# Peptides against a protein of PDB entry 7AE7: the designs that were tried, part 221

Target 1, 321 residues: chain A of PDB entry 7AE7
Amino acid sequence: KVYKDLREFLEVLEQEGQLIRVKEEVNPEPDIAAAGRAAANLGKNQPAVFFEKIKGYKYSVVTNVHGSWQNHALMLGLDKNTSTKDQFYELNRRWDKFPVPPNVVKREAAPCKENVIDKDINLFEILPLYRINEQDGGFYISKASVVTADPEYPDDFNKLNVGTYRIQVKDRDRVGIQALAMHDIAVQLEKAEAENKPLPIAITIGNNPLVTFMASTPVGYNQNEYEFVGALQDGVPMDIVKSDLYDHLYVPAGSEVVLEGHIIPRVRTVEGPFGEFPGSYSGARLQCEVKIDRITHRTNPIFENLYLGIPWTEIDYLMAL

## One batch from the design tools (peptide; made by RFdiffusion4, then SolubleMPNN)

Design b2_p24_5_s4 (from b2_p24_5, 13 letters changed)
Fold by OpenDDE base, seed 1:
Structure b2_p24_5_s4 (fold): chain B 321 residues (1-321), chain A 24 residues (1-24)
Amino acid sequence: as target 1 above (321 residues)
Amino acid sequence: SEELEKIIEENKARNAAAEAAFNA
């Protein structure tokens, strides 16, 4: 099975008994993290947890989407009981299909374009933001697929980067992004900053689970993650759409939320601390700052965010393959 | 909403505290 978006995947997770719905209104803190921990304690078959109602917010949160081998098998369109060995075999088999170019859909056909906010940007109106860990320095978007391009080669689709970065919410329309030197985004930012230019960025949230998986998987600088998504879809292209602000940035057509903006050149602000692992906090550091200039989103957008818990983190499954 | 504004201000305060701690 191939998924167009997060919603199709969540439907399958629910059908397979790999999603728990929390219908009662919850407090973002500590209830989201507490429920994730409770789900982790149910054994190795850790379900996704879908929170329908978040106090203070209009929309929903889903966490632990990739948080089990069963969910990982289902992401690959396999039986949920497929062995880890067979999952690896299938992943490797499909990997050899690279490149599978994506389909570029029209704006009108892209669910991520259902709603537009181009003024009075307020992330908190769209995303039920919370601290992932109690000691986090602020609210985090931890499972976004961030789209950037090479500013010297904006039309080179092979240099389009889709990566996962730690994003701290600074204000209504500003986020800090951890662009580590080893990431392609840091190379692209360096080029932009050399000319004192903003780096165009699209932060995409709530994607096809294979997009999220590939965004967390290192690939070559001249390799496009979307072409790997098509490979992992067993040769079925994924759907992408042009961003609204930038002709050279393409986002997943099915994204729940797309934050379009720019990295402010030569600006660094304090980001962190963040609990990357249970009981381990990365210290605060000077990181890049993004101005959000436009939001597009699906009607009733689902905020997919990372689960960090004991004994297994969702990262363990995202990075295991 | 008033509740949302409170959440936003709490997040600002947390960020400011983290910045202050970093600069200390």
Scores: peptide ipSAE 0.613, ipTM 0.951, DockQ to the pose 0.807
Fold by OpenDDE base, seed 5:
Structure b2_p24_5_s4 (fold): chain B 321 residues (1-321), chain A 24 residues (1-24)
Amino acid sequence: as target 1 above (321 residues)
Amino acid sequence: SEELEKIIEENKARNAAAEAAFNA
């Protein structure tokens, strides 16, 4: 089984008993984290948790999408009871199919383009934002697949980077991004900042689960994560579409939300603190700031966000593969 | 909505507090 988007994956998770729907209205804090903990306590087969109604917000949240070995098996299109060993074997077998180039679809064929916001941008109208941990310095977007390119080689598709970065929401149209020196985004930002130019960025939320997986998996600077997604789909290309603002940035065609903007050159603002693990806070640091210039989104967008708060966080599963 | 504006202002206040703590 191959998934075009998050929605197809969530449908399979639900059919396989790996998704719980919370239909009652919840408070973002602390109910999302509390419900996630409760779901995790159901045993080794931790389901995704889908919150249909968030107080103060219009749209839904889903957490813990990658939060179990069963969910990882299903992500690979395997039986949910496939052993971790067999999952690793299959992952490695498929990895050798790299590169599998994506299909570039027309704008009209991309679900992420159903709605456009190009003025009066307010992230809070689109995303049910909350603190993942009580001591977080603000609201976080923690499972975004962030798309950037090399500003010296913008047309080199092999240098297109899709990565996962910690993103703190600063205001209606501004976010802080943790771009560490070891990340490909930091190399690209350094080049842009050397010329005092903005770095184009697309922050994509609610993707094909293999996109989210690959965005969390280190690859070579001259390797495209979308070509690995095609490999992990056993040779089936994924669908991508051009961003609206930048011809050289491609986003997953099925993204629930795409935040298009730029990293402001040579600006650093306080980001954090953030509870990366229960009882372990990364301190506040000076980090990059992104201005959001355009939003595209699916109708009734689903905010996929990271689940944190139990032993074996969703991060542990994303990094374990 | 008024509720959404409160959420936005709360987030701003949290960010400001984190910045103040960092600079302290």
Scores: peptide ipSAE 0.613, ipTM 0.952, DockQ to the pose 0.835
Fold by OpenDDE base, seed 2:
Parts: C-alpha cells; sequence; structure tokens
Structure b2_p24_5_s4 (fold): chain B 321 residues (1-321), chain A 24 residues (1-24)
C-alpha cells in the first residue's frame, strides 16, 4: 500500500488499532506529553495519539506516528506484525530502486494549497503549539520536512534537500532553525550568506510518513529525498507541487501545512534550551532565524509533532534504520 | 482570542528569558 498523505496513513493506523483518539479537550501542557507516555506504556504496540481538541487552539495534534515497529511496518505498506528483520530486508530491496522521480502535480490538485494565508501571519492560529518538554525555552516544531535548494544551482533537482531540523517558534511569523554544519541546509545557507541573500525555505508539516522518514534519513547532497520516497514506495512516484513563493522549491502535495519563507542572512538569535532526550537538555545556542512569509494548509490541518517520551522516543524508530 | 494572545506572550517571555540567560 502507498499513502498520498498523512491522513491516509492515520486511517490505516486507526483500522489496524495503532491510533488512539483522544476526544476530550486537553491542555497542551502537560496532557499531550502525558497521554503520549501513557500510550508508550501500553507495551510493544505503541500507537499514534490523535488529540481532536486542544484548549486554546482550533486544530488537532497527532504524535507518535512513527513510534513503533508496527507503525513502521504499516508505513511500508506491510502487515503490522512484519518482523524488524523483514522490514529491513524490504527497505534494502526498495532502496535499490532509487531514483524514482516524483510526479509534479498542478496547484489545483494539491491538498496543501486548499487555504492560503499571506497577510498577518500567525503560526499559532494554524498550529496547536506547545512545549515538548517542561523546561524547553519555547514551543517547537520537531517533525517538519524542511525544503531548501542550492542557491548556486537552484534548478538542479538533485540538490533539492528535504531534511528534519529542530525548529523553535519565536513569534507569530518567526522561527529559529538549527542548521548544523553537518546538514545539507548548512551548505546551502553558507552559499546564500556569502552573497548576503536570504535562503528560500519551505517548512512542511504533516506529510506522507515516508517523506518524514526520508527527511530524517541522511542522504548524499546530490540525492533528492523525494526520489528515495518513490523507491521506498516500491517504484510508485510520490506527488509534489511547486511552492507558491519559489519556482525552484517543491513541497509534498499532501502536506497538512506549508510554511514558506526565508532564512534571514547573517542573523543569529538565541534558540533553546531543548530537551532532546528524556532527562537531558541541550543548552541555548545562536541559530538561524526564518521569517514566514506565506502559509498554505489543508482545511482542518493536523499538526504532526514529535513524541519525546519515556522510555522510548519516536526518534528511536526514525533513526533505527 | 485573548487566550491565544496570552499563549503567544508567554512564549515570547520564555524566549526572552532564555536569551537573557544566554547573554549573562
Amino acid sequence: as target 1 above (321 residues)
Amino acid sequence: SEELEKIIEENKARNAAAEAAFNA
């Protein structure tokens, strides 16, 4: 089975008993984290947790989407009881199909384009933001697939990067992004900053689970993560659409939310602290700042965010491959 | 909403506190 978007995957998770719906209104803090921990304690079959109602916010949150081997098997379109060994075998078999180029769909066919906000940008109206950990320096978007291109080769599709980065929400239209030197985004940013130019960026939230998986998987600088998604879909291309602001950036057609903007050149602001692992905090550091210039989103967008619980984190499953 | 504005201001205050602590 291939998924077009997060919603198709959540439907399968629910059918397979791998999604819990919390229908009661919850407080973002501490109830989201507490419910995630409770779900993690249900044993080996850790479900995703879908919060339908969040106090102070209009839209929903889902966490722990990748938080089990069962969810991982289902992501691959396998039986939920497929062994980890067989999942790895299937991943390796499909990996050899790279590259599988994506389909570029028309704007009118892309669910991520259903709604547009281009004025009075306020992330808090679209995303039910919260602190993942009690001591976090602010709210975080921790499961976004961030799209950037090489500013020297903007039309080279092989240099289009889709990565997962820690993003702190600083204001209505500003986020901090952790662009470490080891990340492809840092190479692209260095080129833009050398010319004192903004780096175009699209922060995509609530994707096809294989997009989120590949965005968390290191690949070569000259390899496009979307072409690996097609490989992992056993040769079925994924659907992408051109961004609204940039001709050279393409986003998943099915994204729940797309934040389009730019990294401000040669600006560094304090980001953090953040609890990267249970019981451990990274200190505050100077990081890049993104201005959000445009939002596109599906009607009733679902905020997919990372679960950082005890004893297992969702990262443990995303990085286990 | 007033509640949303409160959430936004609380987040700003946390960021400002973290910045102050970093610069100290």
Scores: peptide ipSAE 0.614, ipTM 0.952, DockQ to the pose 0.791
Fold by OpenDDE base, seed 3:
Structure b2_p24_5_s4 (fold): chain B 321 residues (1-321), chain A 24 residues (1-24)
Amino acid sequence: as target 1 above (321 residues)
Amino acid sequence: SEELEKIIEENKARNAAAEAAFNA
């Protein structure tokens, strides 16, 4: 089975008994994290947790989407009881199908374009933001697929990067992004900052689960993550659409939310602290700042965010395959 | 909403406190 978007995957998770739906209104803190920990304690079959109602917010949250071997099997379109060994075998078999070029769909065919906000940007009206850990310096978007390009080669599709980065929400229309030197985004940012130019960026939230998986998987600088998504879909191309602000940036057609903007050149602001792992915190650092200039989103957008808990985090599963 | 504005202002105050602590 191939999934066009997060919603199709969540439907399958629910049908397979791998999603818990919380219908009661919850407080963002501490109830989201507490419910996630409670779900993780259910043993080997850790479900996703879908929160329909968040106090103070209009929309929903889902966590722990990739948080079990059963969820990973279902992501690959396999039986949920497929062994880890057989999942690895199938993943490796499909990896050899690279490259599988994506389909570029028209704007009117892309669900991520259903709603547009181009003035009075307020992230808090669209995303039910919360602290993942009690000691976090702020709210985080921890499971976004961030799209950037090489500013020297903007038309080279092989240099289009889709990565996962730590993103702290600073204000209504500003986020901090952690771009480490080992990340492909850092190479692209260095080129833009050398000319004192903004780096165009699209921060995509609530994607096809294989997009989120590939955004968390390091690939070569001249390899496109979307072409690996097609390979992992067993040769079925994924659907992408051109961003609204930039001709050279393409986003997943089915994204729940797309934040379009730019990294402000040569500006660094305090980001952190953040609890990346249970009992460990990355300290505050000077990091890049993104201005959000446009939001596109599906009607009733779902905020997919990372689960952090014990004994295993969702990161452990995303990095294990 | 008034509740959303409160959340936004609390986030600003938290970020300002983190910046002050980093520069100290």
Scores: peptide ipSAE 0.607, ipTM 0.950, DockQ to the pose 0.752

Design b2_p24_6_s1 (from b2_p24_6, 15 letters changed)
Fold by OpenDDE base, seed 4:
Structure b2_p24_6_s1 (fold): chain B 321 residues (1-321), chain A 24 residues (1-24)
Amino acid sequence: as target 1 above (321 residues)
Amino acid sequence: MDKEREEIIKKNKERNEAARKAFL
């Protein structure tokens, strides 16, 4: 099976008994993180956790979408009981199909374009933001697929980068992004900052699970993550759509939320701390700041966010490949 | 709702600035 969006995947997870639906109103803190920990304690077959109602927020949250080998098998469109060995065999077999170019769909065909916010932007109205850990320096968006391009080669689709980065909410319309020197986004930002120009960015939330997987998987600077998504879909192209602000940025057509904006050139603000592991915080550092200029979103957008817990984090399943 | 979110945003800024003073 191939998934067009997060919703089609969540439907399969629920049908397969790999999603817990919390229907009762929860507090953002500590209940979301606590329920994620409780789900992790159910054993090796960790389900996703879907929160329908969050106090003080309008929309839902889902966590732990990639948080088990069963969820990983289902992401590949395999039987949930497919062995880890057979999942790796199938992943490698499909990887050799690269490149599979995406379909560029019309704006009217893209679910991520159902609603637009271009003034009075407030991230808290769209995303049910919460602290994952008690000592976190703020609210994190930890499963976004971030789209940037090479500012010297904006029309080179092979240099279009789709990466996952730690994003801290700073204001209603501002986020900090952790761009490490080893990330393709840091190379692109260096080029923009050399000319004191903004770097165009699209932060996409709640994607096709293979987009989130490929955004967490290192690829070559001249390789497009969307072309790997098509390979991992066994040769079925994924659907992308042009961003609203930038002709050279393409986003997944099915994204729940798209934050379009720019990295402010030569500005650094404090980001962190973030609890990557219980009791282990990455130090606070000066990091890039993004101004959000436009939001597009699906009706009743689902905020997909990372689960962090003991002993296996969702990161372990996203990065252990 | 708006006032509570403003207080949360303010607390985030205060935490980030406290972290800056401790680590930079």
Scores: peptide ipSAE 0.065, ipTM 0.712, DockQ to the pose 0.484
Fold by OpenDDE base, seed 3:
Structure b2_p24_6_s1 (fold): chain B 321 residues (1-321), chain A 24 residues (1-24)
Amino acid sequence: as target 1 above (321 residues)
Amino acid sequence: MDKEREEIIKKNKERNEAARKAFL
């Protein structure tokens, strides 16, 4: 099975008994994190947790989408009881199909383009933001697939990067992003900042689960993560669409929310602290700042965010493949 | 809804300002 978007995957998770719906209105804190921890205590077959109603917000949250070997099997379109060994065998077999170029769809065919916000941008109207950890310095978007390009080679599709980065919400239209020197985005940002130019960025939220997986998987600087998604779909191309602000940036056609903007050149602001692992906090540092200039989103967008718990985090499953 | 969001936004700004003062 191949998934076009997060919604098709969540439907399969629910059919397979790998998704719990919370239909009662919850508080953003502490209820989302507490319910995630309670779901983790159900054993090794940890379900995703879908919160339909969040106090103070209009839209839903889903957590722990990648939080079990059953969910990983289903992501690959396998039986949920497929052994870890057979999942790795199938992953490696499909990896050898690289490259599988994506389909570029028209704007009118892309679900991520259903709604547009280009004025009075307020992230809190679109995303039901909460603190993942009690000691976090703010609200984090921890499971976004961030799209950037090489500013020297903007038309080189092989240098289009889709990565996962720690993103702190700073204001209604501002986010901090952690671009470490080991990330491809840091190379691209260095080139833009050398010229004192903004780096174009698209922060995509709520994707096809293989996009989220590939955005967390290191690949070569001259390799496109979308071409690996097509390989992991057993040779079925994924659908991408041109961003609204930038002709050289392409986003997943099925994204729940797309935040389009730019990294402000040579500006650094305080980001953190954030609890990346239970009891482990990355300290506050000066990090890059993104201005959000445009939002596109699906009607009733689902905010996919990371689950952090014991004994295994969702990060441990994303990094274990 | 709007009052609760404004309180969340306010708390987020206050936390970012506190973190800034602790770093400087």
Scores: peptide ipSAE 0.045, ipTM 0.696, DockQ to the pose 0.737
Fold by OpenDDE base, seed 1:
Structure b2_p24_6_s1 (fold): chain B 321 residues (1-321), chain A 24 residues (1-24)
Amino acid sequence: as target 1 above (321 residues)
Amino acid sequence: MDKEREEIIKKNKERNEAARKAFL
């Protein structure tokens, strides 16, 4: 089984008993985080948690999409009871199919282009933002697949980076991004900042689960994560579309939300703290700031965000494969 | 440095809460 988008995966998770729907209206805080923790207490077969109604917001939240070995098996289109060993074997077998180039679809064929916001941008209108942890320094977008390119080689598709970064909401149209020196985005940003130029960026939310997986998996600077997604789809290409602002940035065609903008050159603002691990906060640091210039989104976009709970987090599963 | 960081974190938290409340 191959998934075009998050919605096709959530449908399979629900059919397999790996998704819980919360149909009652919840408060963004503390109820989303509390319900995630309650789902973790259901044992080793942790389901995704889908919140249909969030007080003060129009749209839904889903958490813990990658938060179990069953969900990882289903992501690979395997039986949910496939052993971890057999999942690794199949992952490695498919990895050897790299590269599998993506299909570039027309704008009109891309679900992420159903709606456009190009003025009066307000992230709170599109994303049901909440604190993942009570002590967090703000609202986080933690499962975004962030697309950037090499500013010296913008047309080199092999240098197109799709990564997962910690993103703090700063304003209605601004986010902080944690670009660590070990990330390919930091290399690209350094090049842009050397010339005092903005770095073009597309922050994509609610993707095909293999896109989210590959965005969390380190690859070579000259390797495109989308070509690995096609490999992990057993040789089926994924669908990508050009960003609206940048001809050189391609986003997953099925993304729930795409935040297009730029990293402001040579600006650093305080980001954090964030509780990346239970009882552990990564300290506040000076981080880059992104201006959001355009949003495209699916009708009734689903905000996929990270589950952080005890004893296991989605990070533990995303790093274990 | 630590006190200044705490004040900035507090200010960011207050700003985010104000932005959310202005939307609600």
Scores: peptide ipSAE 0.154, ipTM 0.764, DockQ to the pose 0.069
Fold by OpenDDE base, seed 5:
Order: C-alpha cells, then structure tokens, then sequence
Structure b2_p24_6_s1 (fold): chain B 321 residues (1-321), chain A 24 residues (1-24)
C-alpha cells in the first residue's frame, strides 16, 4: 500500500491495532508524555498514540508513528508481522529503484493549501505545543521535514534538501533550528550568510511516513529525498507542490502544516536544552533563528511530534534502518 | 555551567509561557 498523507497511514495503524486513541481531554503537560510512556509499556507492539483533545488547544497530537517494527512494516505497505530481516531486504530492493521523480501537483489539488495564514502569525493557534521532557528549555517541533535549496543552484532539484532538525519554538512566529556543520542545510546557509541574505525555508509537519523516514535518512548532497520516497513506494511517485513564497521550494502535497519563512542571516540565539535521550540533555547553545512569514495547513491539522520514551525512543527506529 | 543552564532554561520557559498565555 502507498500513503498520500499522514491520515491514510493513521487509518491503517488503527485498523491494524497499532494506534491507541485517547478520547479524554488531556493537559499538554505532563499528560501527553505520561500517556505516551504508558502506551509504550503495553508491550512489544508500541502503538502510535493519538490525542483527540488537548486542554487549551483546538487540534490533535499524534506521537510514536514510527515507534515499532510493526509500524515500519506497515509504512512499507507490508504485513505488520513482516520480520526485520524481510523489511531490510525489501528496503534494499526498493532503494535500487532510485530515482523515482515526484509528481508536481497544482496548488488547488494540494491538501496542505486548504488554509492560509499570512498575518498575525501565532504557532500556538495551529500547533498544540508542549514540553516533551520536563527539563526542556521550551516547546519543540521534533519530527518536521525541513525543505531548503542551494542558493547558488536554486533550480537544481537534486540539491533540494529535505532533512530533520531540532526545532525549538522561540516566539509566536519564530523558531530556533539546529543546523550542524554535518548537515546539508549548513552548506546552504553558509552560502546565504556569505552574502548576508536570508535562507528560504519550509518546515513541514505531519507528512506521509516515508517522507519523515527519508528526511531522517542521510543521502548525498546531490540526491533528492522525494525521489527516494518514490523508490520506497516501490516506484509510485509521491505528490509535491510548490511553496507559496518560493518558486524553488517544493513541499509534500499532503502535509498537515507548512511553516514557510527564512533563516535570519548572521543571527544566533540561545536554543535548548533538549532531552534527546532519557537522562541526557544536549546543552544550550547559540543556534540559527527562523522567522515564519506564512503558514499553510489542512483543516483540523494533526500535530505529529516525536515520542521520547523508555526503553526505546522513536529516534532509535528512524536511525536503525 | 549549572547556573548558566538554569538561567537559559528560565528565560526560554518565560518567553514560551508568555506566548502561550496570550493564546489561552
């Protein structure tokens, strides 16, 4: 099976008994993190956890979407009981289909374009933000697929980067982003900052699960993650759409939320700490700051966020493939 | 290190809570 969006995947997870639905109103803190930990303790199947109602917010949260080998099998459109060995065999077989170019859809056909916010931007109106860990320095967006391009080669689709980065909410319309020197985004940012120019960025939330997987999988600087998504869909192209602000940025057509903006050149602000692992906090550091200039979103957007639980984190499954 | 971390955590929490309270 191929999924157009997060919603089609969540429907399959629920049908397969790989999703727990929390129907009761929860507090953002500590109940989301506590309920996630409780669900992880229910056994080997570690289902996704969907929170329908969050106090003080209008929209829902889902966590632990990639948090089990069963969920990974279903992501590949396999039987949920497919062995890890057979999942690796199928992943490698599909990887050799690269490149599978995406379909560029019209704006009117893209679900991520259903609603637009271009003034008075407030991230708290769109995202049910919470602290994942009690000692976190703020609210984090931890499963975003971040789209950037090479500012010297903006029309080179092979240099379009889709990556996963640590993103801290800083204000209503500002986020901190951890762009490390080992990331392709750092090469692109260096080119923009050399000229004291903003780097265009699209932060996409709540995607097709293979987009989130590929954004967390290292590829070559001249390889496009969307062309690997098509390969992992066994040769079925994914759907992308042009961003609203930038002609050279393309986002997944089915994204729940798209934050369009720019990295502010030569500005660094304090970001962190974040609890990446139980008992391990990456320190607070000076990091890049993004101004959000436009939001597009689906009606009743689902906030997909990372599950950080014991004994296994969702990161362990995203990095183990 | 510990004092600097506590000040950073405090400042970031205060800013995020101010932004959230203006929505609630």
Amino acid sequence: as target 1 above (321 residues)
Amino acid sequence: MDKEREEIIKKNKERNEAARKAFL
Scores: peptide ipSAE 0.022, ipTM 0.611, DockQ to the pose 0.070

